# Ledger of designs, part 33: peptides against a protein of PDB entry 4DOW

Target 1, 157 residues: chain A of PDB entry 4DOW
Amino acid sequence: TFSWVGRPLPNRKQFQQMYREICMKINDGSEIHIKVGQFVLIQGEDNKKPYVAKLIELFQNGAEVPPKKCARVQWFVRFLEIPVSKRHLLGRSPPAQEIFWYDCSDWDNKINVETIIGPVQVVALAPEEVIPVDQKSEETLFVKLSWNKKDFAPLPP

## One batch from the design tools (peptide; made by RFdiffusion4, then SolubleMPNN)

Design b2_p13_4_s2 (from b2_p13_4, 6 letters changed)
Fold by OpenDDE base, seed 1:
Structure b2_p13_4_s2 (fold): chain B 157 residues (1-157), chain A 13 residues (1-13)
Amino acid sequence: as target 1 above (157 residues)
Amino acid sequence: SAEQERIASLYNK
């Protein structure tokens, strides 16, 4: 169950109420609050790791009937999501904890909040920084580069 | 869903 936290933020969009925080109630009765700017795991396809995204907007879409709780996200991709024929362009074998900023506009960036599994920590690193690899945990993900379906590049500003 | 569209975009040639 998802519910908005706080009052709607001022905005000029006709059919949307914007929020900065949402509450996710888990099966054990506990609650997790997720805010704009945080990173989340989103349900992927069967036998695949969850997708990673950064929340850039939380809103209720009043254009739908009934209204839907939605989020606008910045997508990230895991290395194994990169086409096999393109992986060599990275020039190295990344650790499992590395993800890449998806720098294309061909994906829908609006999701239903119900697809959110939970929050995840993502740390941006400079190219020269070493990714701390922990064999016992993939709790923290790291991003150094973007992927635009053609090549890898430094992170956008 | 956005996720399914993402998947389609990723794996569609």
Scores: peptide ipSAE 0.104, ipTM 0.775, DockQ to the pose 0.139
Fold by OpenDDE base, seed 3:
Structure b2_p13_4_s2 (fold): chain B 157 residues (1-157), chain A 13 residues (1-13)
Amino acid sequence: as target 1 above (157 residues)
Amino acid sequence: SAEQERIASLYNK
């Protein structure tokens, strides 16, 4: 169950009410608050790891019937999501914790909030910085580079 | 979901 937290933000978009925060109620009764700017895991396909995304906007889409609670996201990709034929372009074998900023506009960046599994920690690093891979940080994801379907590049500012 | 299906299709050859 998802519910908006706080009052809607001022915006100029028709048929949309924007919010800063949403509350996710889990089966055990606990609540998780997720805010714009945080990173989340999105439900993937069966037998696949969840997708990773940064929340850019939270909004109720009044153009749909019935209205839907939605989010606009910046997508990240896991290394194994990249086509096999292109993986060699990285020039190294990345740790499992590394993800890549998806630098293309060909993907729909609108999601239903019901696909959100939960929050996740994502840390941006310089290319020369070492990704810490240990049990304490195994749930933390790291991003150094972007992927634009053709090549890897330095992370956007 | 529909959005996940669209994402997956772009990486399938």
Scores: peptide ipSAE 0.126, ipTM 0.801, DockQ to the pose 0.110
Fold by OpenDDE base, seed 2:
Structure b2_p13_4_s2 (fold): chain B 157 residues (1-157), chain A 13 residues (1-13)
Amino acid sequence: as target 1 above (157 residues)
Amino acid sequence: SAEQERIASLYNK
């Protein structure tokens, strides 16, 4: 169950109400609050790892009937999501915790919040920094590079 | 969902 936290933010969009925070109520009754700017795991396909995204906007889409709670996201991709034929372009075998900033605009970045599994920690690293792989940090994901469907590149500013 | 299908299609070409 998802519910908005706080009052709608001012905006010009006729059929949208903007929010900074949403509450996710999980099975045990506890609540997780997720804010714009945080990273989330999004439901993947069966037997697949969850997708990773950064929340850039939370909004209710009143143009739909009934209104839907939505988010706009910056997508990240796991290494195994990259086509097999392109993986060699990285020039190294990344740890499982490494993800890549998806640097393309060929897709609508709107999602339904109901696809959100929960928050996740994503840390940006310099190229020369080592990705920790110990048990304590296995839940944390790390990003060094972007992927634009053709090649890897340094993170965009 | 539609979102997952779109994401998957981007990288299965």
Scores: peptide ipSAE 0.165, ipTM 0.820, DockQ to the pose 0.137; fails the geometry check
Fold by OpenDDE base, seed 4:
Structure b2_p13_4_s2 (fold): chain B 157 residues (1-157), chain A 13 residues (1-13)
Amino acid sequence: as target 1 above (157 residues)
Amino acid sequence: SAEQERIASLYNK
């Protein structure tokens, strides 16, 4: 169950109410609060790892029937999501905890909040910084580069 | 979700 936290932010969109924070109620009754700017795991395909995204906007879309609680996101991709034929372009074997900033506009960046599994920590690193690898956990993810379906590049500013 | 499937499909092409 998802519920808005706080008052709507000022905006002039006729059918949208914007928020800074949403509350996710878990099975055991506990609550997790997620804010704009945080990173989340999103339900993936069957038998696949969750997708990773950064929340850039939270809004209720009143133009839909019924109204939907939605988010706009910046997508990240895991190495194994990249086509096999292009993985060599990285020039190295990345650790499992590395993700890449998806630098394309061909994907819809609107999601339903009901697809959010929970928050996740993502840390940006310089190319020369070493990713601390923990074989026992993927609790923290790391990003150094972007991927635009053609090549890898430094992170955008 | 249907949206996630669409995104995955686009990426894998």
Scores: peptide ipSAE 0.140, ipTM 0.799, DockQ to the pose 0.113

Design b2_p13_4_s3 (from b2_p13_4, 7 letters changed)
Fold by OpenDDE base, seed 3:
Structure b2_p13_4_s3 (fold): chain B 157 residues (1-157), chain A 13 residues (1-13)
Amino acid sequence: as target 1 above (157 residues)
Amino acid sequence: SKLAEEIASLYDK
């Protein structure tokens, strides 16, 4: 169950009410609050790992019937989501914890909040920084580069 | 981290 936290933010978009925070109730009855700017895991296809995204906007879409709780996101991609024929462009075998900033507009960046599995920690690193692979950081994802379907590019420090 | 926040500022909106 998802519910808005706080009052709608001022905006002039037709049929939309924007929010800064949403509450997610889990099966055990506990609550998780997720805010704009946080990173989340999004339900993947059947038998696929969840997608990773950064929340850019939270809004209720009044154009839908009934109104839908939605989010606008910045997508990240996992290495295995990149076509096999282009993975060599990275020039290295990345750890499982590495993700890439998706620098393309071909993906719809609007989602239903019901697809949010939960929050996840994403840490940006400089190219020379080592991605730690240990029990302490095994659930943390790291990003160094962007992917634009053509090549990898370093993120500015 | 500080780096994460700075990078986010560069790429957001």
Scores: peptide ipSAE 0.019, ipTM 0.540, DockQ to the pose 0.032
Fold by OpenDDE base, seed 4:
Structure b2_p13_4_s3 (fold): chain B 157 residues (1-157), chain A 13 residues (1-13)
Amino acid sequence: as target 1 above (157 residues)
Amino acid sequence: SKLAEEIASLYDK
């Protein structure tokens, strides 16, 4: 179950109400609050790892009947989501915790909030920094580079 | 980079 937190933000978009925060109620009755700017895991296809995304906007789409709770996101990609024929372009074997900023517009960046599995921690690192693999960082994902379907590149300054 | 700083800012105290 998802519900809006707080009052709608001022905006002039027709048929849309924007919010800063949403509440996700899970099975045990506890609540998780997720805000714009945080990172989330999105449900993937069957037997596939979930997608990783940064929340850019939270909004109710009144153009749909009934109104739908939606989000606009910035996608990240896992190494295994990159075509096998192009993985060599990275020039190294990345750890499982590394993800890449998806620098393409071919993916739909609007999602239904009900596809959100939960929040996840994402940390940006410089290219020379080592990705830590320990008990404390086991559930943390790390990003150093972007991927644009052609090549890897440093994150925009 | 500004983008990297924006992402990392979530962990700044």
Scores: peptide ipSAE 0.018, ipTM 0.576, DockQ to the pose 0.029
Fold by OpenDDE base, seed 1:
Structure b2_p13_4_s3 (fold): chain B 157 residues (1-157), chain A 13 residues (1-13)
Amino acid sequence: as target 1 above (157 residues)
Amino acid sequence: SKLAEEIASLYDK
């Protein structure tokens, strides 16, 4: 169950009410608050791992009947989601914790909030910084590069 | 937790 937290933010978009925060109620009755700017796991397809995304906007889509709680996201891609024929372009074997900023427009960046599994920690690193791979950082994902379906590149601003 | 399990699934082959 998802519910908006706080009042709608001022905006000029027709049929949309934007919010800063949403509340996710889980099975044990506890609540998790997720805010714009946080990173989340999105439910994957059958036999696929969850997707990773950064929340850019939280909004209610009033153009639909009934209105839908939606989000606009910046997608990330895991190394194993990159085509096998292109993986060599990285020039190294990344740790499992590394993800890549998806710099393409072919993926729809609008999702239903019901597909959100929960928050996840993502840390941006400079190319020269070492990705820590230990038990303490096991639940943290790291991003150093972008992927545009053609090559890897430094992170965009 | 369920969330921890989902995060761990990201590392599975």
Scores: peptide ipSAE 0.082, ipTM 0.735, DockQ to the pose 0.042; fails the geometry check
Fold by OpenDDE base, seed 5:
Structure b2_p13_4_s3 (fold): chain B 157 residues (1-157), chain A 13 residues (1-13)
Amino acid sequence: as target 1 above (157 residues)
Amino acid sequence: SKLAEEIASLYDK
């Protein structure tokens, strides 16, 4: 169950109400608050691992009947989501915790909030920084590069 | 969040 937190932000869009925060009530009854700018895991397709995304906008779409709670996101991709024929372009075997900023517009960046599994920590690293593999960082994802379906590129310094 | 700001700052023009 998802519910808005706080009052709608002022905007010009006729059929949209924007919010900064949403509350996700999980099975045990506890609540998790997620804000714009945070990173989340999105339900994958069938046997696929969850997608990783940064929340850019939270909004209620009043053009739908009934109105839907939605989000706009910036996608990240896992290495294994990259086509096999292109993986060699990385020039290394990345750890499982590494993800890549998806620099492409072919994916729909609007999601239903119901697909959100929960928050996740994403840390940006410089190319020379080592991705930690200790127990403390096991749940953290790391990003060094972007992927635009053609090649990998360094993130701006 | 702090982490969100760090990543966002990388792509600020």
Scores: peptide ipSAE 0.017, ipTM 0.538, DockQ to the pose 0.031

Design b2_p13_4_s4 (from b2_p13_4, 8 letters changed)
Fold by OpenDDE base, seed 1:
Structure b2_p13_4_s4 (fold): chain B 157 residues (1-157), chain A 13 residues (1-13)
Amino acid sequence: as target 1 above (157 residues)
Amino acid sequence: TEEQKRIASLYKK
């Protein structure tokens, strides 16, 4: 169950009411609050790791009937989501914790909040920084590069 | 689903 937290933010978008924060109530009754700017895991298919996304906007879409609680996101991709024929372009074997900024506009970046599994920590690193691999710690994901379906590149500013 | 949308986009020629 998802519910808005706080008052709507001022905006001029027709049929869209924007918010800064949403509350996710989980099975045991506890609550997780997720804010714009945080990173989340999005439900994937069975036997596949969840998608990773950064929340850009939280909004109620009044253009839909009934209104839907939605988010606009910046997508990230895991290495195993990259086509097999293109993986060699990275020039290295990345750790499982590395993700890539998806630098294409061909994906719909609007999601239903019901697809959100929960928050996740994503840390941006400079190219020369080492990605720490610790299986004993909670999963932290790291991003150093972007992927535009053709090649890898430094992160956009 | 989001999976279907992403798969379609990822493997689009």
Scores: peptide ipSAE 0.048, ipTM 0.658, DockQ to the pose 0.118; fails the geometry check
Fold by OpenDDE base, seed 3:
Structure b2_p13_4_s4 (fold): chain B 157 residues (1-157), chain A 13 residues (1-13)
Amino acid sequence: as target 1 above (157 residues)
Amino acid sequence: TEEQKRIASLYKK
């Protein structure tokens, strides 16, 4: 279950109440607090790795019936999500921990918070920095480049 | 399509 933490942030958007933080209660009864600006794992397709996203906004959409707890996100993509025919453009075999900033606007970036599996650590690195690969390949993810469906590029500022 | 995959994930309960 998900519940808002704190009072709504002041805004002038009709039918939307914005928040800074949300509480996720997981199966064991513990609670995880997730804030705007943090990274999360989003439920993926069956038998596939979860998607990775950065939370940009947390809001309740009052225009829906019933009102939905939502988030706007910046998407990331895993290397295996990139079409096979274009993977060679990277010029190297990335470690499993590497993800890429999705630099396109063709995807919907509004999610239901119910799709959030949990938080994840994402670290931005300069191109010359080495990704510390270890056995815990899903503990921390690293991003160096963006992907715009045509080529890889340096990370946006 | 890849787009449809993302859309599906956004609204999965």
Scores: peptide ipSAE 0.079, ipTM 0.719, DockQ to the pose 0.516
Fold by OpenDDE base, seed 5:
Structure b2_p13_4_s4 (fold): chain B 157 residues (1-157), chain A 13 residues (1-13)
Amino acid sequence: as target 1 above (157 residues)
Amino acid sequence: TEEQKRIASLYKK
């Protein structure tokens, strides 16, 4: 169950109410608050790892009937999501914890909040920084580069 | 495609 936290933010979009925070109540009854700017795991296909995204906006889409709780996100991609034929462009074998900023607009960046599994920690690193690989758990993901479907590049500002 | 898969997941019930 998802519920808005706080009052709607001022916006000019008709039928849309924007928020900075949403509350996710999970099965055990506990609550997780997620804010704009945080990173989340998004439900993927069956038998696939969750997608990674950064929350850009949280909004209720009143244009839909009934209104839907939505989010606008910046997508990230896991290395294994990149086509096999293009993985060599990285020039190295990345650790499982490395993800890439998806630098394309071909994907819809609007999601239903019910697809959110939970928060995740994503740390941006400079190219010279070493990714601290933790074989115990993939609790933290790291990003150094962007992927634009053609090549890898330094992260955008 | 991967794009289609990602889009599909956005609206998965």
Scores: peptide ipSAE 0.075, ipTM 0.717, DockQ to the pose 0.503
Fold by OpenDDE base, seed 2:
Structure b2_p13_4_s4 (fold): chain B 157 residues (1-157), chain A 13 residues (1-13)
Amino acid sequence: as target 1 above (157 residues)
Amino acid sequence: TEEQKRIASLYKK
């Protein structure tokens, strides 16, 4: 289950209440707090790895009945999400931990918070930096480049 | 399409 943490932020949108933080209650009864600006794993298709996203906004959509807890996200893509025919454009075989900033606006970036599996660590690296392959860091993802469905490019500022 | 799959996941419980 998900619940808001703190008071709503000042907002200009008529039917939306914006928040900084949400609480995710997991199976054992413990709670995980997720804040705007953090990275999360989003439920994917069956037998597929979760999607990766950065939280931009947390908001309750009051235009829906009942109101929905939603998030606005910046999408990332895993290498395996990139079409096979275009993977060669990277010019290298990336480690499994590498993800790419999705630099397109064609995807809906609003999600239901119920699709959030949990937080994940994402570290931005310079192109020349080596992605560590450590058993302890298997859960850490790394981003060096963006993907715009046509080519890879350096990360945006 | 991959886009459709991503959209579907946005609302999957």
Scores: peptide ipSAE 0.070, ipTM 0.710, DockQ to the pose 0.516

Design b2_p13_5_s1 (from b2_p13_5, 6 letters changed)
Fold by OpenDDE base, seed 2:
Structure b2_p13_5_s1 (fold): chain B 157 residues (1-157), chain A 13 residues (1-13)
Amino acid sequence: as target 1 above (157 residues)
Amino acid sequence: SKLEEEIRKLALK
C-alpha cells in the first residue's frame, strides 16, 4: 500500500499533484518512507533482478480514472542488462554491485509506484575508485559510468 | 562531477 506523505507541492501541471515523499506499507505492517531523490528497486520481469532507478518526481496523475500514484525516474542499468555483444566495451568484468547511469531517452521514465519494491543505496564513485565487495556492503550499488547503448562514459559533470 | 557528488551525498545521508 502506498500513500502520500505531506501536502502537494505547488505546481502548474494540470491534473497532476506533486509530492516529495510517499509511504510504502509492507507486509509486516511497518512503513518505509521514500523521497524524491532517493534510489529504488523497481519490479522487473519474472526471474530477473529488479530495475534500479532514482526518483525524480512523485505525482498523482489525476487524468487517469481512478487517479494513479506515479513517479518519474532516472533509470540505471545493470551490467547483465546490457547486450552481450556490447559488454566487452567496458574493458573489465564489473562486480555485481556495479550499475550504470542509463543515458538514453528511449525508456519510459514514468512508473506506477506500485512497482516499487523498496529503497536501495546507490553510491557514485570515480572511475579509479575501487568498489568494495564484502558481506557488509553487498546491498549497496555503485555507479561509475553511464551507458548510452553505444558505449560507456564517465558520469556527467 | 556534480552528479557524482550529489549521488554520493544522497547515499551517505
Scores: peptide ipSAE 0.020, ipTM 0.569, DockQ to the pose 0.031
Fold by OpenDDE base, seed 4:
Structure b2_p13_5_s1 (fold): chain B 157 residues (1-157), chain A 13 residues (1-13)
Amino acid sequence: as target 1 above (157 residues)
Amino acid sequence: SKLEEEIRKLALK
């Protein structure tokens, strides 16, 4: 169950009410608050790992009947989501914790909040920085590069 | 970090 937290932000867009925070109530009755700017896991296809995204906007889409709780996101991509024929362009075997900034506009960046599994920690690193692989950091994802369906590129410092 | 801040800027475009 998802519910808005706080009052709607000032907005002139018709049929859209924007929010800063949403509450996710999980099975044990506890609540998780997710805010704009945080990273989340999105439900993947059947047997695939969840997608990773950064929340850009939280809004209720009043143009739909009934109104839908939605989010606009910046997508990240896992290495295994990249076509096999292009994986060699990375020039290395990435650890499982590495993700890539998806620098393309072909993916719909609007999601239903119901597809959110939960929050996740994402840390940006310089290319020369080592990705820690220990029990303390096993739940943290790391990003060094972007992927634009053609090649990998470094993120700005 | 600076990189994290840049990621924030890019995401909020």
Scores: peptide ipSAE 0.015, ipTM 0.529, DockQ to the pose 0.036
Fold by OpenDDE base, seed 3:
Structure b2_p13_5_s1 (fold): chain B 157 residues (1-157), chain A 13 residues (1-13)
Amino acid sequence: as target 1 above (157 residues)
Amino acid sequence: SKLEEEIRKLALK
């Protein structure tokens, strides 16, 4: 169950009510609050790892009947989501914790909030920084580069 | 990197 937290933000887009925070109620009765700017795991296809995304906007889509709770996201891509034929462009075998900023607009960046599995920690690193692999960082994802379907590149300065 | 700083800042919240 998802519910809005707080009052709507000033109307930026027609037919959309925007919010800063949403509450996700889990089966055990606990509540997780997720805010714009935080990173989340999105339900993937069967037998695939969840997608990773940064929440850019939280909004109720008034154009749909009934209105739906939605989010606009910035996608990240896992290495194994990159076409096999292009993985060699990285020039290294990345650790499982590394993700890449998806620098393309061809993906639908609108999601239903019901597809959110939960929050996840994402940390940006410089290309020369080493990704920690200890137990404390096992659940943390790290991003060094972007992927634009053509090549890998440093994150925008 | 602006983006790097933003992500780091958000990760610390």
Scores: peptide ipSAE 0.020, ipTM 0.565, DockQ to the pose 0.031; fails the geometry check
Fold by OpenDDE base, seed 5:
Structure b2_p13_5_s1 (fold): chain B 157 residues (1-157), chain A 13 residues (1-13)
Amino acid sequence: as target 1 above (157 residues)
Amino acid sequence: SKLEEEIRKLALK
């Protein structure tokens, strides 16, 4: 179950109400609050790991019947999601915890909030910084580069 | 980068 937290933000868009925070109520009764700007795991397709995304907007789309709770996201991509033929462009074997900023617009960046699995920690690192691979960081993902379907590049400024 | 800094700050919160 998903419910909005707080009042809608000022918005002139017809049929859309924007929010800063949403509450996820899990089957065990616990509640998780997720805010714009946080990183989340999105339910993947069959036989695929969850997608990683940054929440850009939370909004209710009143143009749909019934109204839908939605989010606009910035996608990240896992190394294994990158075509095999292009992986060599990285020039190294990344750890499993490394993800890449998806610098393309070909993916729909609107999702239903019901596809959100939960929050995840994502840390940006400089190229020279070492990705820690220890028990303490097992749940943390790291991003150093972007991927634009052509090549890897430094993160946007 | 600005983005890197922002992400880092958010991750620390």
Scores: peptide ipSAE 0.019, ipTM 0.564, DockQ to the pose 0.030

Design b2_p13_5_s2 (from b2_p13_5, 8 letters changed)
Fold by OpenDDE base, seed 3:
Structure b2_p13_5_s2 (fold): chain B 157 residues (1-157), chain A 13 residues (1-13)
Amino acid sequence: as target 1 above (157 residues)
Amino acid sequence: SKLEEEIKSLYYR
């Protein structure tokens, strides 16, 4: 289950209450607090790895009945999510830990918080930096480039 | 880059 932490922030839009933090309660009673700006794993389609996103906004959508807890996100994309016909544009075989900043507006960036699996670590690297592959970094994801459905590019300055 | 710094700042918090 999910519950808001703290008081609502000043409203930006009609029917939306903004928050900075949400509490995710696991079945065993443990709790994880997730804040705006953190990175999360989001439930993917069947038989697919979860999506990766940065939380931009947390809000309750009062236009729905009942109101729903939602988030706006900045998407990242896994290499295997990129069309097969375009993967060659990277010019290399990326390690499994590499993800890409999704630089397109065609994906809906609004999600239900119930689709959040949990937090994840994302580290930005310069193109020339090496992605660590040791056991300790196995669960950390790394981003060097953006993907805009046409080509890969360096991250924005 | 600004994005890189933003991500790093969040990561190290």
Scores: peptide ipSAE 0.027, ipTM 0.656, DockQ to the pose 0.030; fails the geometry check
Fold by OpenDDE base, seed 4:
Structure b2_p13_5_s2 (fold): chain B 157 residues (1-157), chain A 13 residues (1-13)
Amino acid sequence: as target 1 above (157 residues)
Amino acid sequence: SKLEEEIKSLYYR
């Protein structure tokens, strides 16, 4: 179950109500609050790991019937999601914890909030920084580079 | 970059 937290933000979009925060209720009855700017795991396809995304906007889409709770996201991509023929361009074998900023506009960046599995921790690192591989940081994802379907590049400023 | 700082700031929250 997902519910909005707080009052709608002022906006001029006729059929959209924007929010800063959403609450997801988990099976055990506990609640998790997720805010714009945080990172989340999105339901993947069959036998695939969840997608990773940063929340950019939270909004209710009144243009749909019935209205839907939605989010706009910035996508990240896992190394194994990159085509096999292009993986060599990285020039190294990344650890499982490394993800890449998806620098393309060809993916739909609108999702239904019901596809959100939960929050995830993402840390940005400089190219020369080492990704820590220990049990304590196993659930943390790290990003150093972007991927634009052609090559890897440093993160934008 | 601002992006790096923004992401890093979330780590410490």
Scores: peptide ipSAE 0.028, ipTM 0.659, DockQ to the pose 0.030
Fold by OpenDDE base, seed 1:
Structure b2_p13_5_s2 (fold): chain B 157 residues (1-157), chain A 13 residues (1-13)
Amino acid sequence: as target 1 above (157 residues)
Amino acid sequence: SKLEEEIKSLYYR
C-alpha cells in the first residue's frame, strides 16, 4: 500500500498533483518513506534482477480514472541488461555493483509506484575512483558512466 | 559530478 506524505507541491500541470514523499507500507506493518531524489528498485521481468532508477517526480495522475499514483524516473541499466554484442565496448569486466546512467529517451520514464520494491543506495564516482567490492558495500550500487545504446561515456563531474 | 545537477534540470522541466 502506498500513500502520499505531506501536502501537494505547487505546480502548473492541469491533471497532476505533485508530492515530495510517499509512504510504502509493507506486509509486516512497517513503513518505508521514499522521497524525490532517492534511488529505488523497480520490479523486473521474470527471472531478472530489479531495475534501478532515481525518482525525479512523485505525482498523482488525475487524468486517469481512477487516479493513479505515479513516478517519473531516470533509468539506470545493469551491465547484464546491455546486449551481449555491445558489452565489449566497456573494455573491462565491471563488478556486479556497477550500473550505468541510461542516456536514451526510448524508455518510458513514467512508472506506477506499485512497481517500486524499495530504496537502494547509489553512489556516483569519478572515473578514477575505485569501486569497492566487499561486504561493506554489497548493497550499494555505483555509477561512473552513461550508456546510450551505442557507446559508454563518462559522466560529468 | 554533475549527475545531481542534471537530475534537478529534469525535475524542473
Scores: peptide ipSAE 0.024, ipTM 0.592, DockQ to the pose 0.041; fails the geometry check
Fold by OpenDDE base, seed 5:
Structure b2_p13_5_s2 (fold): chain B 157 residues (1-157), chain A 13 residues (1-13)
Amino acid sequence: as target 1 above (157 residues)
Amino acid sequence: SKLEEEIKSLYYR
């Protein structure tokens, strides 16, 4: 179950109410608050790993009946989600914790908040920085590069 | 990198 935290923010988008924060209720009764700017795991297809995304907007879509709680996201992509024929362009074998900033507009960046599994930690690194692979950082994801379906590129300065 | 700084700032919050 998801519920808005706080009052709607002023905006000029018809039928949309924007929010800064949403509350996710878990089965055990505990609550997790997720804010715009945080990173989340999104439910993948059957037998696929969850997708990774950064929340850029939280909004209620009042054009639908009943209104739906939605989010706009910036997608990241896992190495294994990249076509096999293009993986060699990286020039190295990345650790499992590495993800890539998806720099394309062909993916729908609107999601239903109900597809959010939970928050995840994402850390940006310079190319020369080493991705730590220890037990403490096992659940932390790291990003060094972007992927635009054609090639890898450094993140913007 | 602006993105690096943004993400790092979130990490330390």
Scores: peptide ipSAE 0.029, ipTM 0.665, DockQ to the pose 0.030; fails the geometry check

